# Peptides against a protein of PDB entry 5FRP, part 195

Target 1, 225 residues: chain A of PDB entry 5FRP
Amino acid sequence: VEWTESIPQIIATREDISKELNQALAKTFIDSDPRVRRTSVMIFNKVPVTEIWKNITNKAIYTSLLHLAREKHKEVRELCINTMAKFYSNSLNEIERTYQNKEIWEIIDTIPSTLYNLYYINDLNINEQVDSVIFEYLLPFEPDNDKRVHRLLTVLSHFDKKAFTSFFAFNARQIKISFAISKYIDFSKFLNNQESMSSSQGPIVMNKYNQTLQWLASGLSDSTK

## One batch from the design tools (peptide; made by RFdiffusion4, then SolubleMPNN)

Design b2_p30_4_s1 (from b2_p30_4, 19 letters changed)
Fold by OpenDDE base, seed 2:
Structure b2_p30_4_s1 (fold): chain B 225 residues (1-225), chain A 30 residues (1-30)
Amino acid sequence: as target 1 above (225 residues)
Amino acid sequence: MSEQEEMNYLLSLVELSEEEQKKKIEEFIK
């Protein structure tokens, strides 16, 4: 435990962590003591994402992190779920995809599926936590529509069949409503601009506006049932 | 596809059933 607690400081101070240290760290994630596993997960919370990617190069560490999402120990599991979601979001925002980090990205790209698959456990507490991290980290509010769409497509692009099913069961409706509202606002702004209405896009936007309104009206009526 | 094309694609899905949306999304990702 004491050794594992020192790792964040080591990672923060050293540019390159040795292969041996990575191997030792990998073992802590599968330690029989939940306190050791917890401390290992906390490394991903305490160390900046850029430093994690730079210094942790052992794929087994990332794989082991993801496995802890199904940990029997509640505290470790909850911490892991929150940690991996946050780490995924930070990685998307701050880490470029390169040939050198491709193998790690292949693992990190499975985080959304890993999280959505937790819905199949049918545990209310887990479901609530998954909902929370999805809207906080995976699909956060983004005022820029293009960025929001790009994030959504990125998340969905690596889904397995089970994740897709869960997505449509739990989140798809809420996401659609959010998009519809955002587009409604955009369309309203467009329609209020006379120059825009006189453009060739005017009729197209008007049609989309009406469709959005109809969809919203129908959806709101269903939510009140 | 441009970001605008992607957005237009997603907007086109709003009118579809959840099942149809799923199929189209899966096709888009392939």
Scores: peptide ipSAE 0.016, ipTM 0.373, DockQ to the pose 0.070; fails the geometry check
Fold by OpenDDE base, seed 3:
Structure b2_p30_4_s1 (fold): chain B 225 residues (1-225), chain A 30 residues (1-30)
Amino acid sequence: as target 1 above (225 residues)
Amino acid sequence: MSEQEEMNYLLSLVELSEEEQKKKIEEFIK
């Protein structure tokens, strides 16, 4: 009861408290004590995604989270990898893309690439973990074909070159690529035939789509070699 | 609320199960 009564006061003092909180959190992610860093990662793991997006507005915090995926401390690194994958999935499902959160989305959209780039470390334990989070959070089983294809396209649309290469090397065989490509083409046609979504997001989606197509085409050509 | 109180709130959420968190959030939105 006392906890609930304190929440309105927190909301009322939001702007100044939010800034201080964000500054404090930013420091905890780079703290020398692994326990402090672990606690910081746990916030992203346990706090609802909607509350995270609402209250954590400092971009540096998100960047720091992603950086911990390569941390030396094994426990913190493993936790971070799981956390960022889950956070990515939850964000895709629950957070709308707006002009206000665009800059944060630009960081979050790099999570798939960040994860796939971990394969280059050539550590078996890391590879296994990355495999696990990919199938659990990034590309989960989805019986609806349209939703599955949409998720795949979303993940691929922001890949860097290294991530794309890793995707084809490690996961392309498990994805009925033929089906995915076919549906991707159909989706592309659908998007092209739909009147240019007059929304400010239309050009961005189209650009990402075109980039994905180019990468897919390039990846397929390299795999046949 | 102080910065420490906000941090304590966030930490308190971490200690709850996902189901309990959802319930608390739902109760909070009401």
Scores: peptide ipSAE 0.016, ipTM 0.371, DockQ to the pose 0.013; fails the geometry check
Fold by OpenDDE base, seed 4:
Structure b2_p30_4_s1 (fold): chain B 225 residues (1-225), chain A 30 residues (1-30)
Amino acid sequence: as target 1 above (225 residues)
Amino acid sequence: MSEQEEMNYLLSLVELSEEEQKKKIEEFIK
């Protein structure tokens, strides 16, 4: 009975510890020593995504991670770019969207835009790395057409205007992306012909689809001008 | 676990293979 009464206190203590851990970790991302920042990024790189989402609940940490993609230290920056791309992909595959993690997802959903915006730095090394992580993690080859289209729509649905422009400028010309777009068009036709998206996810997919179509239409119009 | 222990746990996972990580996580949940 005494043990049962201690459980709430233990839970509370764990919550406090978790909060402190998150605060401590948040500080490491802005540490002046690049080695410290590197170590912090490595947590996101090597620790399973499910454990990260479970234990890292401070949104500031994720925001700081994204900022490191533009930091001056080359090694940390490169690591961060790879890490955030991989983390994004793993999160899409393994983490469900809930009310509790909504704020974190709002940040994570900006990773594609964050990466594509790096093209504006006009650094060849960065561009090459961004190209690499896009095809490895953001838009990997997927033989299933529906999954491929869904991934593409997911990535594009959160693009800002600059990211979208970069997408068309740098990646849309690539055969893989062109193929994905073609499949997207096919999927769009499929969706238009299937009146019965009666699934609870139907409206969400349709909304993403419509947003993507609008962006695609706007992007294509700009490229023809 | 203390904050330091939790941090050490997370950091320790960085050095492990995926299989070893899975095992360690499973052990931690028990």
Scores: peptide ipSAE 0.018, ipTM 0.389, DockQ to the pose 0.012
Fold by OpenDDE base, seed 5:
Structure b2_p30_4_s1 (fold): chain B 225 residues (1-225), chain A 30 residues (1-30)
Amino acid sequence: as target 1 above (225 residues)
Amino acid sequence: MSEQEEMNYLLSLVELSEEEQKKKIEEFIK
């Protein structure tokens, strides 16, 4: 009985400890010492994604992580770019979207946009890195067409206008437009074959499809200029 | 555990392999 009564206190204590930890960690991301920032980024890189999501609940930490993608220190920036891309991919694969983690997901869902926006810096090294992480983590090779399309739609669904433009520009510049086109074709086939658009998700998928088409159309029009 | 202990725990995971991390996490939860 005493143990049971202590559980809420322990949980509360753990929550408090977690809060304190999160606060401390949040400070490390903005530390003046790049080594400290690097170490903080490495946590996201090396610690299992499930453990990160469990223990890191302060949204400011995630925001700070994303911000480091534009920091001045090259090594930290590069690490951050790789880390956030990987973290995004791992999160998509391993973390379920729940009401409790919604706020964190809202931040994580901006990672693709954050990465694509880096192209506007017009730095060759950054561009190369972004290219690399896109194909390694954001839009990795996936032999399953449905999964591939789903991933693409997920990535695109949270794009801001700039990211979308960058996406099209990037795809237009790389032979991998074929990949995007292939995905589109596959998606179109998927939509045509799924009589089951009668599902509650049908309209959502269609909406995403239409948005994608609209974006594609707008992007193509801009590229032809 | 103190905040520092938790931080040390997280930091300690950074240097471990995925398999070792899993083991450590499992041990920590026990």
Scores: peptide ipSAE 0.024, ipTM 0.434, DockQ to the pose 0.012

Design b2_p30_4_s2 (from b2_p30_4, 19 letters changed)
Fold by OpenDDE base, seed 5:
Structure b2_p30_4_s2 (fold): chain B 225 residues (1-225), chain A 30 residues (1-30)
Amino acid sequence: as target 1 above (225 residues)
Amino acid sequence: MSEQEEMNELLSLVKLSEEEQLKKINEFIS
């Protein structure tokens, strides 16, 4: 009986420690020393994605990571761009969307937009790097048609207007957009099946899908005028 | 500490207890 009474206190203590831990870690990402920032970014590069999602729960850490994409220090910036792209891809492949991690996903889902917005810096080196990580991590080779379409729609569904513009300007010519559109009907049927709609994310995905298609259609129309 | 040593410490954090993690982070940033 006595040990049971101690459980709430233990839980409370662990939560406090966890919070402090995350706060301390967050400071390393915004440290004035670029070496510290670099090392912090490497955590996301070297640690398995599942362990990161489990142990890093402070959303500020993820936000700080994304901000380093515009870092003045070249080495840190380049590392961050590669790391965040890879982390995004790994997260899509290995991490399920749950109620508990929804706030983190909201940040991670902005990674594609963050990367495409880097084109507006108008730096050739950055542009080349962004091109590389887009095709390596965001839109990798995938032999399965449904998976390819799903990945493309996932990437586009969170774009802001600027990112979408950059997509057409720099990457769309290398991406078979027509393929995605041609598979619209099939994909729509998939989203409307009982299994997909029974999930908590079903309606959300459907809405995002429709929005993405509207954007694609609008973009294609504008390019032809 | 060398950069490699710092990296090793940070990488180990994920596998340590919360208390040990906090200790290592504090050592790294101090």
Scores: peptide ipSAE 0.025, ipTM 0.495, DockQ to the pose 0.012
Fold by OpenDDE base, seed 2:
Structure b2_p30_4_s2 (fold): chain B 225 residues (1-225), chain A 30 residues (1-30)
Amino acid sequence: as target 1 above (225 residues)
Amino acid sequence: MSEQEEMNELLSLVKLSEEEQLKKINEFIS
């Protein structure tokens, strides 16, 4: 009987401790020292995603993580952008959606929008980084068509209007790049043929070839302007 | 503590009891 009476107190104490733990951890993400913030973000990189979801239950921590994408400190910001993208991808792959983790998922599901919204800052370095993490984590190469489509739909399903606009712009850039690459290949083939090069079209194609190279050399980041 | 030491300490939290975790976090942020 005495043992039974102590159980509620023990449970309550554990819950309180867990809450306090998460609250304390949450403070590290908003610490005035960028080193502390950086270290806190790195937890999401070094700790398995399953353990993060298990141990970090305070939604404020995840919200704070997302806010660091706009961090003034460049290194912390860059780390955060990479971290949240990777964390999103890993979560999609490894974490089941349950009633218990619904509130956390609601935050995590905003990561794609958070990232795409960074394009509106109109910073070339940020744009390049966002492009990179999109290719690597959000919409990675997937040979399985069903999985690829499912991932795409998952990403798009939580987009806000701004993110969708940025997404469309990004895709437009990709189309342009693909087109440019195709032209480059065609021009290269043409230029490698001596007969074609000696034709009246030779100088014209050479000019177009150079223009294409110049455009490609400008990089993807420039296309986001 | 060095950055690496801080990282190691934070990573170790996953293996600690809740009480120990809280203690370590409090020490880290104090």
Scores: peptide ipSAE 0.024, ipTM 0.488, DockQ to the pose 0.012; fails the geometry check
Fold by OpenDDE base, seed 1:
Structure b2_p30_4_s2 (fold): chain B 225 residues (1-225), chain A 30 residues (1-30)
Amino acid sequence: as target 1 above (225 residues)
Amino acid sequence: MSEQEEMNELLSLVKLSEEEQLKKINEFIS
C-alpha cells in the first residue's frame, strides 16, 4: 500500500528530471563549439530511432537539428543533412504515430521540405548531397508500386510551395539525363555504322554526339544543364 | 575530453537513469 502511494510522486519526480535533461541536451545543439554540435547530431545517427523517440521528448531539440542543415560549418552541415534524412526514413518505418508524439511528428514531417529547400542556396556541393539523400532515404528504390506510391504521398503531403517547385525541377533534371543517355546510345550506334557515317547526316550526328558527351561529362549535379 | 569520449558519454545517456543522464549531460556542456 505504501509503495502504491509513492508511485505518483516517483512519476512526477522522474518527469521533472526528464524535462531538465532534455533542456540540457537542447543547449548542446546551439553550442558555439562546432565539435559539440557535431556530437549532438551524431546521437541521432548512432542511437536506434526507437530509443531517440522514447528519450528525447523536447521538440526544441528536433527543431534545432533541422536548423543545422544551414550551418556555416561544412562538416556539421553535411553530417546533419545525412542524419536528418536517415532519421526521417527510419522514423517512417519504425515509429507509430500517436497522440503523445504528435508534436514531434509535426517537426519530423517537415524534413523533406527542409531538404528540398536547400536547392535554393544554389551550391553544387549541397545539391549533390541533397540528391544523394533523396535517393537513399527519402525516395529510395522500391519495386513494390503500392509501397512506392505510399512513400511518395507521405513525402509530398507536407510540402510547401518552394519544396514542390524544387521537387519538379529535380524530376525534370532526371528526365533530361535519361533522355541524354538515350540519345548518346542512338548516336553511338549511328556512328558505328559505316554506311550511316558516310552519309550527309554523318557530320550532323557527330556534332550532336559531341555535345551530348560534353553535357554528360560536365557532371550530373550541374544545375546549369 | 576528446570528441570520441564526448560521443561515448552522450550515447551512454540512453542506458542510464534519468538522474545519471542529467549529471552526464551537465558535465558534457560545462
Scores: peptide ipSAE 0.025, ipTM 0.497, DockQ to the pose 0.012
Fold by OpenDDE base, seed 4:
Structure b2_p30_4_s2 (fold): chain B 225 residues (1-225), chain A 30 residues (1-30)
Amino acid sequence: as target 1 above (225 residues)
Amino acid sequence: MSEQEEMNELLSLVKLSEEEQLKKINEFIS
């Protein structure tokens, strides 16, 4: 009988501790000192995803994390972008969707859109970082076709209009770059063959090679502008 | 406090929460 009476008190105490922790953490994410904000973001890197979901229940913390992706402080911003992308991927892989965590998932599901929207800042460094985390965490290489498609659909399911636009632009760019690089390699191989260079096709291939290089250079330059 | 010290403090809080949860679970099972 005594243990039964203690259960509500224990539960209440635990909720209080959890609440206090969440409140404390929420404050650190919005601290004026970028070092404090950085440290807060690092929690998501140091603590297993399952423990994060279990212990961090204040939705404001997640919202604040996402907001840091647009922070002025470069180091914190870069850390945040990597962290949120990784956290998204890990969450998809390890966290089940339940009624209890629905509100948090609603926030986490916006991470892809949040990341793709960063392209509109038109910052080269940010763009490069976003490109990197997309390939590493959002849309990683997956040999299983069904899994790959499922991941893609999951990522796209919560896109806003701007994110879709960025997504298509990114894909178009990647396809073009990939094609250009492939051709560059082919041309380079041809040019390295002395017999091929002496052929009637030599000058033609050389011209195409130069055009490809110019295109690549211009594309890279445009991305750096 | 250094960033590392702050991190350690925050991590300690998270761990304490986990330990407390584990303690409660064990108490409940038991």
Scores: peptide ipSAE 0.026, ipTM 0.480, DockQ to the pose 0.010; fails the geometry check

Design b2_p30_4_s3 (from b2_p30_4, 16 letters changed)
Fold by OpenDDE base, seed 4:
Structure b2_p30_4_s3 (fold): chain B 225 residues (1-225), chain A 30 residues (1-30)
Amino acid sequence: as target 1 above (225 residues)
Amino acid sequence: MTLQEEMKELLSLVELSDEEQEKKINEWIS
């Protein structure tokens, strides 16, 4: 564990990370101790993306990172999901595709599919986390239409069939949620107006408001899990 | 609903027009 914790500093300070170090690092991602695995994932959070791409050349490390998205250990899994999504986004923004890093990109390009496939685990906590990282890192808000489309196409370009299915389902869900939230806001505004609330429409809107809230609440995972 | 059922329902929504989608959503929240 202590050795692994030192890796971020080593990567940040040294440009000549040896093959041996990469091999050793690869082993930490599959270590039996979840603390070691956690620390390994943290490397991707602590080290700038450019330095990671430069110094971590063993593709097995990246493959192992992605595998941890299905880790049984909750803390490691959650960390991994956030880490890999962020790493993907940062890579798209900061790393040029070259012949030398082609093999690594082939792995990194599977991150969107890896994430969307997590929906099939049918765990509410995982689903919420995946939703979060998709909005934050994979398909973030982008006002520029061309950039937005380009990002979308990039994300979709390596999808497997299951990922596509999940993607479309996700989009439909987002439409539903967005509409519900919009109506919730409208209802709330209506109810905050005393004149409107006292009208014949008051009870009707109140009912719709409650229904909308209930629907939204039902989609939330148990915070205790 | 199961995840599979939810996904099927959501997928059906994607295939609808904007107007039909709104109608369907209104039905869901009613």
Scores: peptide ipSAE 0.005, ipTM 0.261, DockQ to the pose 0.134
Fold by OpenDDE base, seed 1:
Structure b2_p30_4_s3 (fold): chain B 225 residues (1-225), chain A 30 residues (1-30)
Amino acid sequence: as target 1 above (225 residues)
Amino acid sequence: MTLQEEMKELLSLVELSDEEQEKKINEWIS
């Protein structure tokens, strides 16, 4: 445990971590002590994503991280699910795809499928957590249509058949809501402009605005029932 | 609409223009 706790500092200070250190770190993810496994997962939360990609080059570490999503130890599992979702999002935002990191990206690109496959466990607590991390990290609310579509396509591009099924079942409505909210914002901006309101498009946009509000209100009411 | 049809519709949005996307969204909220 003590050795593993020192790893974040080592990664932050060293530009080149030895192969031996990576191998040692890989072993901590499969340690019999859940505290060691927990500490190993926490490295991905404590160290900046850019430093992780730079210094952790052993693909077995990333593979082992993903496997902990099905960990029997509740605390380790919950931490792992949050960690991998956040790490995926940060990687998409901050890490460029290169020839050198291709093998790691091949693993990281499976995180969405890994998470969506957790729905088949049929555990209410796991389902709620997966829902939470999907909305927070995988498919966050994005008012920019191009960015939102690009993120969606990225997530879907590596789905297995089971992940696609889960996606359609659980997230199709939420994606529609996200689009509706984005349009609501656009309509609101339009309506706040006096020149736009006086145009021939004013009444049309007002109608669309009201329809969007009604649809959103209906969706929220159904979620509370 | 079936879930499969909804998914196909969502995926089709990527290929649509902004105007066409707006039209489809309006159809969903109507």
Scores: peptide ipSAE 0.000, ipTM 0.243, DockQ to the pose 0.074; fails the geometry check
Fold by OpenDDE base, seed 2:
Structure b2_p30_4_s3 (fold): chain B 225 residues (1-225), chain A 30 residues (1-30)
Amino acid sequence: as target 1 above (225 residues)
Amino acid sequence: MTLQEEMKELLSLVELSDEEQEKKINEWIS
């Protein structure tokens, strides 16, 4: 445990982690002690994503991280689910895809599927957590339509069949809500422009705005129940 | 619509213009 707790500092301070250290770290993810596994997961939370990608080159570590999403130990599992979702999002935002990191990306790209497949466990607590991380990290609100669509396509592009099924079953409505919110913002911007309001499209946009607002209100009310 | 049809529709939005997307979203709201 003590050794594992020191790893974040080592990764943060050293530019090059040896192969041996990576191998040692890989073992901590499969340790029999849940505290060791927990500490290992925390590395991904405490160390900047850029440093993780730079220093952790053993693909087995990433694979093991993903496996902990189905961990029997509740605390470790919950931590892992949050961690991997956040790590995925940060990686998409900050890490460029290169030939050198291709193998790691192949693993990281499975995170969305890994998360959506958790719905098949049919556990309410897990479902709620998955919902939470999807909205917070996988498919966060993005006012830029192109970025939002790009993120969605990225997430969907690596889905397995089961993930697609669960995605549409549980999140199709949420995606629609997200798009509706985006359009609401666009309509609001349009309405705030006096020149646009004086145009022939003004009344039409106002009507669409109201309809969108009503739809959003009804949908959001259902989600809060 | 079947789940597959809904998925196809969602994916098709990416290929649509902003105006067409708006129209499609409005159809969903409606």
Scores: peptide ipSAE 0.000, ipTM 0.247, DockQ to the pose 0.071; fails the geometry check
Fold by OpenDDE base, seed 3:
Structure b2_p30_4_s3 (fold): chain B 225 residues (1-225), chain A 30 residues (1-30)
Amino acid sequence: as target 1 above (225 residues)
Amino acid sequence: MTLQEEMKELLSLVELSDEEQEKKINEWIS
């Protein structure tokens, strides 16, 4: 525990965290002591996102973080859920996607799905927490329509089938489907804003839109069979 | 209603039973 508590300071002060340190840190996320796991998660809260990305290069750490969202220890789980959502948001805002960090992004991009999949646990407390972090971190209030849509599409673009189902509350019932589609259309209207499409991000947004459509279509097809 | 509010309402369905979801959706489309 004491060693893990020192990690934030180490990350903040040293530019080169050794491979050994990363390996050691990875082990703390799977430690049998919940306090150690908790402390490990707190690193992501205490250290700036840019420093995390720079210094924590072991993908197992990120994978383990996501895994803790389903662990049995309530306090650690709750902390993890909040932490990973916040980390996701901060990463989107502050971290550039590069070839070098691609593997980490592949993991981080699953955070939205990871969170939405928690609804299938059918725990009211978890559901409430997920709702909270979604609106606080994943889909925060943004007065700019283009930015809101862009964030939404970013979140949706990496959804698995289950996440989409949770997101839209899809089911075999026509009424539920129609509602989901209606809301999707409303969101899509924002994409058609000429200003957003003319921007350098236009093509990216369009691609994300298409991916979302594809997943929605797939989900609808399964529900109608 | 803001996009966030709409999303919040939509996501709230996940916490409800199928029957409750249907009821709520019917209220929204009505």
Scores: peptide ipSAE 0.007, ipTM 0.230, DockQ to the pose 0.058

